# Designs tried in a protein design run: peptides against a protein of PDB entry 3NZW. Part 276

Target 1, 212 residues: chain A of PDB entry 3NZW
Amino acid sequence: TTTLAFRFQGGIIVAVDSRATAGNWVASQTVKKVIEINPFLLGTMAGGAADCQFWETWLGSQCRLHELREKERISVAAASKILSNLVYQYKGAGLSMGTMICGYTRKEGPTIYYVDSDGTRLKGDIFCVGSGQTFAYGVLDSNYKWDLSVEDALYLGKRSILAAAHRDAYSGGSVNLYHVTEDGWIYHGNHDVGELFWKVKEEEGSFNNVIG
Target 2, 222 residues: chain B of PDB entry 3NZW
Amino acid sequence: QFNPYGDNGGTILGIAGEDFAVLAGDTRNITDYSINSRYEPKVFDCGDNIVMSANGFAADGDALVKRFKNSVKWYHFDHNDKKLSINSAARNIQHLLYGKRFFPYYVHTIIAGLDEDGKGAVYSFDPVGSYEREQCRAGGAAASLIMPFLDNQVNFKNQYEPGTNGKVKKPLKYLSVEEVIKLVRDSFTSATERHIQVGDGLEILIVTKDGVRKEFYELKRD

## One batch from the design tools (peptide; made by RFdiffusion4, then SolubleMPNN)

Design b2_p29_3_s4 (from b2_p29_3, 16 letters changed)
Fold by OpenDDE base, seed 2:
Structure b2_p29_3_s4 (fold): chain B 212 residues (1-212), chain C 222 residues (1-222), chain A 29 residues (1-29)
Amino acid sequence: as target 1 above (212 residues)
Amino acid sequence: as target 2 above (222 residues)
Amino acid sequence: SLPPTYFELYQETLARNKAIIAAQSEALK
């Protein structure tokens, strides 16, 4: 798995691969590793598929309950804290989760929290999470700037996942791409890694370790 | 060491068509190298046009299916006989599976039916409740043999249009029920040849807007 | 050796379940 999220002048970019594995077996190439909690809030999934899917769906329910009770959307800080508190209750039980809670509220602006099953909760501007995270960081850190255009930021997110998919055996399938703004998240499509690889290689002259 | 689980072998396969879905399973039940039964159905009509199979440890599979059937019953009681949608069924099954997160059902679960738009739907589950809607899925002993075949024949993976120098993929299209049945039969016939835990009989449940139809075919008995 | 206690069996079951999850469940690594 490779997931990433970063803040920039235009909001938040979220990009994830879609491969799931069971040992050496590719279980799926089409897993949705982003949960759309509400129109302004996303959760990413890494680790145990069931743990992430179950509890982040649960989180969505908690966020909806907050909205119904308080008559306002939950903050990104509060949403991430709910999840963090939950996993902390299960600390030592064997849950496996590495998640980013990404969203926009008027109070907070664009916000990213990292939450994992070890009890860590971090606020930050850039996170890559999963077995392919180091490969993604290699590309992302090399090209990241706060002042990226939306177009460049989207491409950078997509390109970083592609790099990870190329080098990490546990990442692949496709890239799902999101842009989060003050108006909510925008889905920027599913990009098959196979097609994307050759396109990028041709356009950039990159991936020269592979003969076309 | 103590092992609370068994393995009863077998293989299951789901494929979604445009306006239908199929869920198939062999009828062999084994323990170790012994055939317990040559006809033990493992694909079930659960009502509301939903078919289900949980393949692996049969005791766990049977328990899960019974719980789901009971869930369907209670859903009708609580919601004025409203039909349970396939997506809601999937969510329900997730909760059944994840409820035993720390002592899992040792099964690979697949359900098939029609979505609310009348389109074929197949959902697959891991032992602890991760699920995904897919066009096709194989589970069980011979899943590793069948799934690559389905990738090629249902999803047209690694197929390209002639004369395009491999630049244009074969377009995705729905298969007819006849084509799907053929693929299922070929899959199980091939699996039976190469896997000792698959054989004896093949039962296919076909879900359409008109209900659930069953077909049975003989497989090798060796 | 003495038969295993229920606690020992429980521990073995937990270990086995963990291994099963690792091998059979989908991982988003």
Scores: peptide ipSAE 0.245, ipTM 0.796, DockQ to the pose 0.055; fails the geometry check
Fold by OpenDDE base, seed 3:
Structure b2_p29_3_s4 (fold): chain B 212 residues (1-212), chain C 222 residues (1-222), chain A 29 residues (1-29)
Amino acid sequence: as target 1 above (212 residues)
Amino acid sequence: as target 2 above (222 residues)
Amino acid sequence: SLPPTYFELYQETLARNKAIIAAQSEALK
């Protein structure tokens, strides 16, 4: 898995691959590793598929309950804290989760929290999470600027996942791309890695280690 | 050594069509190298046009199916006989599976039916409840043999238009029920030849808007 | 050849379950 999220002048870019594995078996190439919690809040999934899918869906329910009770959308800080508190209760039980809670509220602005099953909760501007995270960081860190255009930021997110998909055996399938703005998240499509690779190679003149 | 799990073999296969879905399974039940039964159905009509199979450890599979059937019953009681949608069924099954996260059901679960738009739907589950809607899925002993075949024959993976030098992919299209049945039969006959835990009989449940029908075919009995 | 204790059975079950999760559950690695 490779997931990433970063803040920039235009909001938040979230990009994830779609491969799931069971040992050496590719279980799926089409897994949705982003949960759309509400129109302003996304959760990313890395680790155990069931753990992430179950508890982030549960988180969605908690966020909805908050909205119903408080007549206001939950903050990114509060949503991430709910999840963090939950996984902390299960600390040592064997949950495997590496998540990013990404969203926008008027109070916070665009916000990213990293939450994992070890009990870590971090607010930050840039996170890559998963077995392919170092490959993604290599591309992302080299090209990241706060002042990126939306177009360039979207491409950078997509390109970083592609790099990870190329080098990490546990990442691949497709890139799912999101842009989070003050008006909510926007889905920017599913990009098959097989097609995307050749397109990028041709346009950039990159990936010269591959002949074709 | 204490081992609460067994492996009863078998294989299951789901394929979604445009307005139908198919869930098939062999009828062989084994323990180690011993055939316990040559006809032990593992694909079930659970009502509300939902068919289900949980393949692996049969005791766990049976327990899970029974729990789901009970869930369907209670859903009707609590919601004035409202039909359980396939997506809601999938969510319910996730909760059943994840409820035993720390002592999981040792099964690969597949359900099939029609979505709320009348389109064929197949959902697959891992032992602890992660699930995904797919066009096709193989589970069980011969899943590793069948799934690549389905990728090629259902999703047309690695197929290209002739004369295009591999530059134009074969376009995706829905398969007819007859084509799907042929693929299912070919899958199981092939799997039976190469895997000892698959054989004896093939039971296919076909879900359409008109309900669930069953077909049975003999497989190799060695 | 002493019969296993409940604790031993528990530990063995946990280990097996962990292995099942690792081998058969989907991982978003």
Scores: peptide ipSAE 0.253, ipTM 0.791, DockQ to the pose 0.057; fails the geometry check
Fold by OpenDDE base, seed 1:
Order: C-alpha cells, then sequence, then structure tokens
Structure b2_p29_3_s4 (fold): chain B 212 residues (1-212), chain C 222 residues (1-222), chain A 29 residues (1-29)
C-alpha cells in the first residue's frame, strides 16, 4: 500500500493506490483505500483492510452523530481524536491501521492528521503511509512546494504513487486522486498504473530502467 | 495441539452479468485427504434474491449463513417486509464477520444478486469482513487456479486489440448467462483436474429478476 | 505432560487467530 496526503496553497491532495494482498497473493487491484466520511472529510486506509474499512466507516457514523447533535460539522482534530481514542482502547489486541484523516473546516482550514493503531496521532503538512511510503516520499519531497498550482499538485500526488507502485510489490493497481478545498473534496479519477506508467514515461522521459 | 478450526476444502465462484449474477460451488466436502461427502451443497438461497456461500471451515460457514438468514428475517420484521438490498446485505455480513474479529469465521464469503438498478452484483468478503463489489471472484481451495482465468476471461486482462501492438486493451463487455455458465463449468472441470479438494458435483445458482434458478452438473469423482 | 489449562488454550487460540488474520485477511500494506 501507498497512501499520501499533503497541504499546499490550494488545499489538500490525497492520493492512494488500490492493491490489496493476502500474503504473497494479490487479493485485489481495485480496493478503495479512501473513505469519504462526509463532503469535507476523507480517511485513508493502510494496514488491515477490514480494520480500516470497519472502523473508518464507524468513524463516519460518529461524525454524522456529531453533526446531528451539535448542528455543526465535526472538526478534523476531533474526528481524528475519536479514531485515535478508539484504536488506543484496542491497543495490544492486534488492530493494524495506518490512516490519514484529511479535511477542511472553517476554523481549522485544510488539515491532515496521521493516526495509527500504535496510538500515534500527528498533525502535519505531508504524510506518506504504507509499505511504499519511502518511494512516494522520494518523489514528493523532491518536488513539493507550498506554492504548487492545483494542477501541479494533483500531478505530483499521482506521480508519487506511481513511483511507489513501480518499486513496491505491495502497491499497484490504480491511483485514486482527491483534491480537498474549502468547498469539500473533489474526486479526480481512477488512473490505472499500467496505462499511467507508459504515459508518464513518454512525457517525462523517466523510468529509463524500463525499456518500452 | 488444540485447533478450533477445520478445513473442508471446496471452491466457490461468483460472476456478475448485466442483469443476472451467478454463484457456484462444488459439492465435495473433505477433511484432510478423506471425502466426507460427495454432495454437500454450500451455496444457498437466502431470500430477497440473494445467494450466499461461505467456503472454508464448513461449521463456520453454516453458522454464518444461518445468522445471515436470520438477519434477513428480522430485517423484514423491523422494516415492514422491505426487500433487503444486496449492498445492505453486504454491510450486514461485514458486521457479522467483524463481530468475531478476534475469533474469526474461517471462511471466504461470496454473495450474489442484483443491485437496486437490476444489475448483477457480486460481493466478496475476507474472514474478518473486508468486502468489495466485483465482477467476479473465486474462493476456496482452487481459487488461486481459477481467479487468474477469470481475470482473463471475464475482465479481459492482458487481452489487446489485434494490430495495436498491445496499446489498445480489449474492451470490457458483459457476458451472457450462457457464456458465464460455460466459464463456470470450464473453471470447475479444470480445477477438479488439478486439485484434490474439488470435484464430485457442481451446483450453480443463477439470480435474475425472475428469481433464483439452480443447475447441477457432475464433476469427476476421483 | 499435563493437559493444557483453559487459559493456555485461550492463549493458543488467540495466537492462531492472529496468524489466520495475517495469512487469510486482506492487507493494505
Amino acid sequence: as target 1 above (212 residues)
Amino acid sequence: as target 2 above (222 residues)
Amino acid sequence: SLPPTYFELYQETLARNKAIIAAQSEALK
């Protein structure tokens, strides 16, 4: 798995691959590793598929309950804290989760929290999570600027996942791409890695280790 | 050593068509190298045009199916006999599976039916409730033998238009019920040849808007 | 050797279940 999120002048970019494995078996190439919690809040999934899928869906319900009770959307800080508190209650039980909670509220602006099943909760501007994270960081860190245009930021997110999919055996399938703004998240499509690879190679002159 | 789980072998296969879905399973039940039964159905009509199979440890599979059937019953009681949609069924099954997250059902679960638009739907589950809607899925002992075949023949993976130098993929299209049945039969006959835990009989449940139809075919008994 | 206690069986079951999850469940590594 490779997931990433980063803040920039235009909001938040979220990009993830779509491969799931069971041991050495490729279980799926089409897994949705982003949960759309509400129109302004996303959760990413890494680790145990069921753990992430179940508890982030549960988180969505908690966020909806907050909205109903408080007549206001939940903050990214509070949403991430709910999840963090939950996984901490199960500490030692064997949950496996590496998630990023990404969203936009008026009071916080664009916000990213990293939450994992070890009890870690971190606010930050850039996170890559999964077995392919180091490959993604290699591309992302080398090209990241706060002042990126939306177009360039979207491409950078997509390109970073592609790099990870190329080198990490546990990452692949496709890239799902999101842009989060003050008006909510926008889905920017599913990009098959097989097709994307050759396109990028041709346009950039990159991936010269592969003969086309 | 104490082991609460067994493995009864077998294989199941689901394929979604445009306006139908198929869920098939062999009827062999084994323990180790001993055949317990040559006809033990493992694909079930659960009502509301939903068919289900949970393949692996048969005791767990049967328990899960019974719980789901009961869930369907209570859904009708609580919601004025409203039909349970396939997507809601999938969510319900996730909760059944994840409810035993720390003592899992040792099964690979597949359900098939029609979505609310009348389109064929197949959902597959891991032992602890991760699920995905797919066009096809194989589960059980011979899943590793069959799934690559389905990738190629249902989803047309690694197939390209002639004369395009591999640049244009074969377009996706729905298969007819007859084509799907042929693929299912070919899959199981092939699996039977190479896997000792697959054989004896093949039972296929076909879901259409008109209901659930069952077909049975003999497999090799070796 | 003495038969295992219920606690020992419980611990073995937990370990086995964890192994099953690792081998049989989908992972987003």
Scores: peptide ipSAE 0.246, ipTM 0.781, DockQ to the pose 0.054; fails the geometry check
Fold by OpenDDE base, seed 4:
Order: C-alpha cells, then sequence, then structure tokens
Structure b2_p29_3_s4 (fold): chain B 212 residues (1-212), chain C 222 residues (1-222), chain A 29 residues (1-29)
C-alpha cells in the first residue's frame, strides 16, 4: 500500500493505490483505500484491510452522529481523536491501521491527521503511509512546494503514488486521486497504473530503467 | 498442537452479469487426503434473491451461513418483510465476520445477487470481514488457479484490439448467462485436473429477477 | 507430554488466530 496526503495553498491532495495482498498473492487490484466520511472529510486506509474498513466506517457513523447532535460538522481534530481513542482502547490486541484523516472545516481550514494502531496521532502537512511510503516520499519531497498550483499538486500526488507502485511490490493497481477544498472533496478519478506508467514515461522521459 | 480449525477444501466462484449473477461451488468435501463427501453443497439460497457460500472450514462456513439466514429472518421481522438489499447484506456479513475478529471464521465468503438497479452483484469477504464488490471472484483451494483465468476472460485483462500494437485494450462488456456458465464449467474442470481438493460435482446457482435457479454438473471423481 | 491446560490452549489459539489473520486476511501493506 501507498497512501499520501499533503497540504498546499490550494487545499489538500489525497492519493492512494488500490492493491491488496495476502502474502505474495495479489488479492485485489481495485480496493478503495479512501473512505468518504462526509463531503468535507476523507479517511485513508493502510494495514489490515478489515480493521481499516470496519473502524473507519464506524468512524463515519460517529461523525454523522456528531452532526445530528451538535447541528454542525465534526472537526478534523475531533474526528481523528475519536478514531485515535478507539484504536488506543484496542492497543496490544493486534489491530493494524495506518490512516490519515483529511478534511476541511471553517475553523480549522484544510487539516490532516495521521492516526495509527500504535496510538500515534499527529497533525501535519505531509504524510505518506504504507509499505511504499518511502518511494512516495522520494518523489513528493523532491517536488513539493506550498505554492503548487492545483494542477501541479494533483499531478504530484498521482506521480508519487506511481513511483511507489513501480518500486513497491505491495502497491499498484490504480491511483485514486482527491482534492479537498473549502467546498469539500473532489474526486479526480481512478488512474490505472499500467496505462499511467507508459503515459508518464513517454511524456516525462522518465522510468528509463524500463525499456519500451 | 491444538487446532480449532479444519480445512475442508473445495472452491467457489462468483461472476456478475448485467442482469444476473452466478455463484458456483464444487461439492467435494475433504479432510487432508480423505474425501468425506462427493456431494456436500456449499452454495446456498439465503432468501431475498441472495446466494451465499463461505468456503474453507466447513463448520465455520455453515455457522456463518446459518447466522446470515437468521439475520435475514430478523430483518423481515423488524422491517415489515422488506427485502434485504445485496449491499445491506454485505454490510451485515462484515459485522458477522468482524464480530469474531480475534477468533475468525476460517472461510472465504462470497455472496451474489442483484443490486437495487437490477444489475448483477458479487461481494467477496476475507475471514475478518473486509469486503469488496467485484465482477468476479474465486475463493477456496483453487482460487489461485482460477482467478487469473477470470481476470483474462471476464475482465479481459491483457487483451487488446487487433492491429493496435497493444495500445488499445479490449473493451469491457457484459457476458451472457450462457457464456458465464461456460466459463464456470471450464474453470472448475481445469481446477479439478490440478487440485486434489476440487472435484466430484459442480453446483451453480444463477440469480435473476425471476429468482434463483440451480444447475448441476458432474466433475471428475478422482 | 502432559495434556495442555486450558490456558495453554487459549494461548495457542491466540497465536494461531494471529497467524491466520496475517496469512489469510487482506493486507493494505
Amino acid sequence: as target 1 above (212 residues)
Amino acid sequence: as target 2 above (222 residues)
Amino acid sequence: SLPPTYFELYQETLARNKAIIAAQSEALK
């Protein structure tokens, strides 16, 4: 898995691969590793598929309950804290989760929290999570600037996942791409890694380790 | 060493069509190298046009299916005989599986039916309840033999339009029920030849708007 | 060897279950 999220002048970019594995077996190439919690809030999934899918779906329910009770959208801080508190209660039980809670509220602006099953909760501007995270960081860190245009930021997110998919055997399938703004998240499509690879190679003159 | 689990082998396969879905399974039940039964059905009509199979340890599979059937019953009681949708069924099964997260059902679960738009639907589950809707899925002993074949024949992976130098993929299209049945039969006959835990019989449940139809075919009895 | 205690059986079950999760469950590595 490779998931990433970063803040920039235009909001948040979220990009994830779609491969699931069981040992050396590719279980799926089409897993949805982003949960759309509400129109303004996303959760990413890395680690155990069931753990992430179950508890982040549960988180969605908790966020909806908050909205119903408080008559306002939940903050990114509060949403991430709910999840963090939950996984902390299961500390040592064997949950495997590496998640980013990404969203926009008026009071917070664009916000990213990293939450994992070890009990870590971090607010930050850039996170890559998963077995391919170091490959993604290699591309992302090399090209990241706060002042990126939306177009460049979207491409950078997509390109970083592509790099990870290329080098990490546990990442691949497709890139799911999101842009989070003050008006909510915008889905920017599913990009098959096979097709994307050849397109990028041709346009950039990159990936010269592959002949073709 | 204490082992609460067994492995009864077998293989299951789901394929979604445009307005139908198929869930198939062999009828062999085995322990180690001994055939317990040559006809032990493992694909079940659960009502509300939902078919289900949980393949792996048969005791766990049967327990899970019974729990789901009971869930369907209670859903009717609580919601004035409302039909349980396939997506709601999938969510329910996730909770059944994840409820035993730390002592899992040792099964690969597949359900098939029609979605609320009347389109064929197949949902696949891991032992602890992660699930995904897919066009096709193989599970069980010969899943690794069948799934790549399905990728090629259902989803047309690695197939390209002639004369395009491999640059244009073969377009996706729905398969007819007859085509799907052929693929299922070919999958199981092939798997039977290469895997000792697959064979004896093939039972196919076909879900359409008119209900569930069953077909049976003989497999190799070796 | 002596028959296992219930506690030993419990621990073995936990270890096995953990291994099953690792081997059979889908991983978003």
Scores: peptide ipSAE 0.236, ipTM 0.780, DockQ to the pose 0.056; fails the geometry check

Design b2_p29_4_s1 (from b2_p29_4, 18 letters changed)
Fold by OpenDDE base, seed 1:
Structure b2_p29_4_s1 (fold): chain B 212 residues (1-212), chain C 222 residues (1-222), chain A 29 residues (1-29)
Amino acid sequence: as target 1 above (212 residues)
Amino acid sequence: as target 2 above (222 residues)
Amino acid sequence: SREELAAKQAAAMAALKKKQQELADTLLK
C-alpha cells in the first residue's frame, strides 16, 4: 500500500494506490483505499483492510451524529480524535491501521491528521503511509512547494504514487486521486498504473531503468 | 500443531453480467485427503434474489450463511417486507464477519445478485469483513488457479486489439449468460484436474430479474 | 499437573491468537 496526503495553497491532495495483497498473493487491483467519510472528510487506508474499512465507516456515522446533534460539521481534529480514541481502546488487540483523516473546515483550514493503531495521532502538512511510503516521499519531497497550482499538485500526488507502485511490490493497480477544498472533496479519477507509467515515461523521459 | 479451524476445501466462483449474476461452487467436501461428501452444496439462495457462499471451514460457512438468512428475515420484519438490496446485504455481512474480528470465520465469502439498477453484482469478503464489488471473483482452494484465468477472460487483462502493437486494450464488454456458464464450467473442469480439493459436482446459481435458477453439472469424481 | 495443564492451555491460546491475527491481516498490506 501507498497512500499520501499533503497540504498546499489550494487545499489538500490525497492520492492512493489500489492493490490489496494477502502475503504474496495479489488479492485485488481495484481496492478503494480512500473512504469518503462525508462530503467534507476523507479517510485513507493502510494496514488491515477490514480494520480500516470498518472503523472509518463507523467514524463516518459518528461524524454524522455529531452534525445532527451539534448542528455543525465536526472538525478534522475532533474526527481524528474519535478514531484515535477508538484505536486506543483496542490497543494490544491486534488492530492494524495506518490512516490519514483529511478535511477542510473554516475553523481549521485544510487539515491532515495521521492516526495509527499504535495510538499515534499527528497533525502535519505531508504524510505518506504504507509499505511504499519511502518511495512516495522521494518524489513528493523533491517537488513539493506550498505554492503549487491545483493542477501541479494533483499531478505530483499522482506521480508520487506511481513511483511507489513502480518500486513497491505491495503497491499498484491504479491511482485514486482527490482534491479537498473548503467546499468538500473532489474525486479526480482512477488512473491505471500500467497506462500511467508509459505516459509519464514518455512525457517526462523518466523511468529510464525500464526499456521498452 | 494446534489449529482450531478446519479446512473443507472446495472452490467458489462469482461472475456478474449486465443483467444477471452467477455464483458457482463445487460440491466436494474434504478433510485433509479424505472426501467427506461428494455432494455437499455450499451455494445458497438466501432470498431477495441474493445468493451466498462462504467457502473454507464448512462449519463457519454454514453458521455465517444461517446468520445472514436470519438477518434477511429480520430485515423484512423491521421494514415491512422491503427487499434487501445487494449493497445493504454486503454491509450486513461485513458486520457479521467483523463482529467476530478476534475469532474470525475461516471463510472466503461471495454473494451475487442484482443491484438497484438491475445490473449484475458480485461482492467478495475477506474473513473479517473487508469487501469489494467486482465483476468476478474466485475463492477457495483453487482460487489461485482460476482467478488469473478470470482476469483474462472476464476482464480481458493482457488482451489487446490486433494490429495496435499492444497500445489499445481489448474493450470491456459484458458476457452473455451462456458465455458465463461456459466459462464457469471450463474453470471448474480445469481446476478439478489440478486440485484434489475440487471435484464431484458443480452447482451454479443464476440470478436474474426473474429470480434464482440452479444448474448442476457432474465433475470428475477422482 | 495443574501447572502443566495451564501451560498447555496457554500454548493453545497463543496458537489460536496467532491464527486469528493471520486471518485478520489478510488484505491491504
Scores: peptide ipSAE 0.082, ipTM 0.795, DockQ to the pose 0.038
Fold by OpenDDE base, seed 2:
Structure b2_p29_4_s1 (fold): chain B 212 residues (1-212), chain C 222 residues (1-222), chain A 29 residues (1-29)
Amino acid sequence: as target 1 above (212 residues)
Amino acid sequence: as target 2 above (222 residues)
Amino acid sequence: SREELAAKQAAAMAALKKKQQELADTLLK
């Protein structure tokens, strides 16, 4: 798995691969590793697919309950805290989760929290999470700027996942790409890694370790 | 020597068509190298045009299917006989599986039916309840043999338009029910030849808007 | 004895834990 999220002047970019594995077996190439919690809040999944899918869906329900009770959208801080508190209750039970809670509220602005099953909760501007995270960081950190255009930011997210998919055997399939703004998240499509690879290689003259 | 799980072998396969879905399974039940039964169905009509199979440890599979069937009954009771949608069924099964997260059902679960738009739907689950809607999925002993075949024949992986120098992929299209049945039969026939835990019989449940139809085919018995 | 029962239970739990770890290879990640 490779997931990433980063803040920039235009909001948040979220990009993830779609490969699921069971050991050396590629179980799926089409897994949705972004949970659309609500129109304004995204959760990413790394680690155990069931743990992430179950509890992030549960989180969505908790966020909805908050909205109903408080008559306002839940903050990203509060949503991530709910999840963090939940996983902490299961500390030592064997949950495997590495998640990013990404959203945009008027009070907080664009916000990303990293939450894992060890009880870590971190607020930050840039996170890559999963077995391919180091490959993604290599591209992302090298090209990241706060002042990126939306177009450039989307490309950077996509390109970073592609780099990870190329080098990490546990990442691949496709890139699912999101842009989060104050008005909510926007899905920017599913990009097959195979097609994307050849396109990028041709346009950039990159990936020269592969003879085409 | 203590082992809470058994392995009864077998293989299951789901394929979604445009306006239908199929879920198939062999009828062999085995323990180690001994055939317990040559005809033990493992694909079930659960009502509401939903078919289900949970392949692996048969005791766990049967328990899970029974619980789901009960869930369907309760759903009707609570919602004035409203039909359970396939997506809601998937969510329900996730909860059943994840409810035993720390002592899982040792099964690979597949359900098939029609979505709310009348399109074929197949959902697959891991032992603890992660699920995905897919066009096709193989599960069980011969899944590793069948799944690559399905990738090629259902999803047209590694197929390209002639004369395009491999630049244009074969376009995706839905298969007819006859084509799907043929693929299922070929898959199980091939699996039976290469895997001792697959054989004896093949039962295919076909879900359409008109209901569930069953077909049975003989497989090799050796 | 109570101690023997406890030991048997502990052994069973250890075996179960091992089996659960083996099952992890079948879980999606």
Scores: peptide ipSAE 0.342, ipTM 0.852, DockQ to the pose 0.049
Fold by OpenDDE base, seed 5:
Structure b2_p29_4_s1 (fold): chain B 212 residues (1-212), chain C 222 residues (1-222), chain A 29 residues (1-29)
Amino acid sequence: as target 1 above (212 residues)
Amino acid sequence: as target 2 above (222 residues)
Amino acid sequence: SREELAAKQAAAMAALKKKQQELADTLLK
């Protein structure tokens, strides 16, 4: 798995691969590793698929309850704290979660929280999470700047996942790409890694270690 | 060491068509190298045009299917006989599976039906309830043998248009029910040849707008 | 004996944890 999220002047970019594995078996190439918690919040999935899918969906319900009670959207801080508190209750039980809760509120602006099953909760500008995270960081950190255009930011997210998919055997399938704004998230498509690789190679003149 | 789980073998396969879905399973039930039964159905009509199979440890599978069937009954009771949608069924099954997150059902679960638009739908579950809607899925003992075949024949993986120098992929299209049945039969016939836990009989449940139809075919009995 | 059964059950549950984790962590590595 490789997931990433980063803040920039235009909001948040979220990009994830779609490969699921069971040992050496590729269980799926089409897994949705972004949970659309609500129109304004995204959760990413790394680790156990069921743990992430179940609890981030549950988180969506909690966020809806908050909205109904408080008559306002939940903050990203509060949403991530709910999830963090949940995993604390299960500490030692064997949950496996590495998640990013991403959203844009008027109060907070673009906000990313990393939450994992070890109980870590971190706010930050850039996170890559999963077995391919170091490969993604290599590309992302090298090209990141706050003043990226939306187009460049989207490409950078996509390109970073592609790098990880290329090097990490546990990452691949496709890139699912999101842009999070104050008005909510926007889905920017599913990009097959096989097709994307050759396109990027041709356009950039990159991946020269691969003959094609 | 003590193992609370058994393995009763078998294989299941789901394929979604345009306006139908198929869920198939062999009828062999085995423990170790001993055939317990040559005809033990493992694909079930659960009502509301939903078919279900939970393959692996048969005791867990039966328990899960029973719980889901009960869930369907309760859903009707609570919602004035409203039909349970396939997506809602999937969510329900997730909760059934994840409810035992720390002592999982040792099964690979697949359901098939029609979505709310009348399109074929197949959902597959891991033992603890992660699920995905897919066009096809094999589960069980011979899943590793069948799934690559389905990738090629249903999703047309690694197939290209002739004369395009491999640059144009074969376009995705739905298969007819006859084509799907053929693929299912070929899959199980082939799996039976290569896997001792697959054989004896093949039961296929076909879901259409008109309901669930069942077909049975003999497999090798060796 | 009951104690023996209890011990076996406890041991079984402990041994099962590894298997359970394997089952739970499938599909998203």
Scores: peptide ipSAE 0.102, ipTM 0.810, DockQ to the pose 0.035
Fold by OpenDDE base, seed 4:
Structure b2_p29_4_s1 (fold): chain B 212 residues (1-212), chain C 222 residues (1-222), chain A 29 residues (1-29)
Amino acid sequence: as target 1 above (212 residues)
Amino acid sequence: as target 2 above (222 residues)
Amino acid sequence: SREELAAKQAAAMAALKKKQQELADTLLK
């Protein structure tokens, strides 16, 4: 798995691969590693598929309950705290989760929290999470700047996942791409890694380790 | 060393069509290298036009299917005989599986039916309840043999339009029920030849708007 | 011996825990 999220002047970019593995077996190439919690809040999934899918879906229910009770959308801080508190209660039980809670509220602005099953909760501007995270960071950190255009930021997110998919055997399938703004998240499509690889190679003159 | 799990072998396969879905399973039940039964159905009509199989440890599979059938019954009681949708069924099964997160059912679960738009739907589950809607899925002993075949024949992976120099993929299209049944039969006959835990018989449940139809075919009895 | 039984039980529990974890590890790695 490779998931990433980063803040920039235009909001948040979220990009994830879609491969699931069981040992050396590719279980799926089409897994949705982004949970659309609500129109303004996304959760990413890394680690155990069931743990992430179950608890992030549960989180969605908790967020909805908050909205119903408080007549206001839940903050990214509060949503991430709910999840963090939950996984902390299961500390030592063997949950495997590496998640990013990404959203945009008027009060907080664009906000990313990293939450994992060890009980870590971190607010930050850039996170890559999963077995391919180091490959993604290599590309992302090298090209990141706050003043990226939305187009460039989307491309950078996509390109970083592509790099990870290329080098990490546990990452691949496709890139799912999101842009989060004050008006909510926007889905920017599913990009097959095979097609994307050749396109990027041709356009950039990159991936010269592969002979086309 | 105590092992609470058995492995009864077998293989299951789901394929969604445009307005139908199929869920198939062999009827071989084994323990280690001993055939317990040559005809033990593992694909079940659960009502509401939903078919289900949980392949792996048969005791766990049977328990899970029974629990789901009971859930369907209770759903009817609580909701004035409202039909359980396939997506709601999938969510319910997730909770059944994840409820045993720390002592999982040793099964690969597949359900098939029609979605709310009348389109074929196949959902697959891991032992602890992660699930995905897919066009096709194989589970069980010969899943590793069948899935690559399904990728090629259902999803047209690695197939290209002739004359395009490999630049244009073969377009996705729905398969007819006859084509799907043929693929299922070919999958199981091939798997039977290469895997000792697959064979004896093939039961196919076909879900359409008219209900569930069953077909049976003999497999190799070696 | 009681100690051997305890050791066997502990080993069995460890193996079970490992297997349970493996089942849960359909990894979005």
Scores: peptide ipSAE 0.138, ipTM 0.821, DockQ to the pose 0.040; fails the geometry check

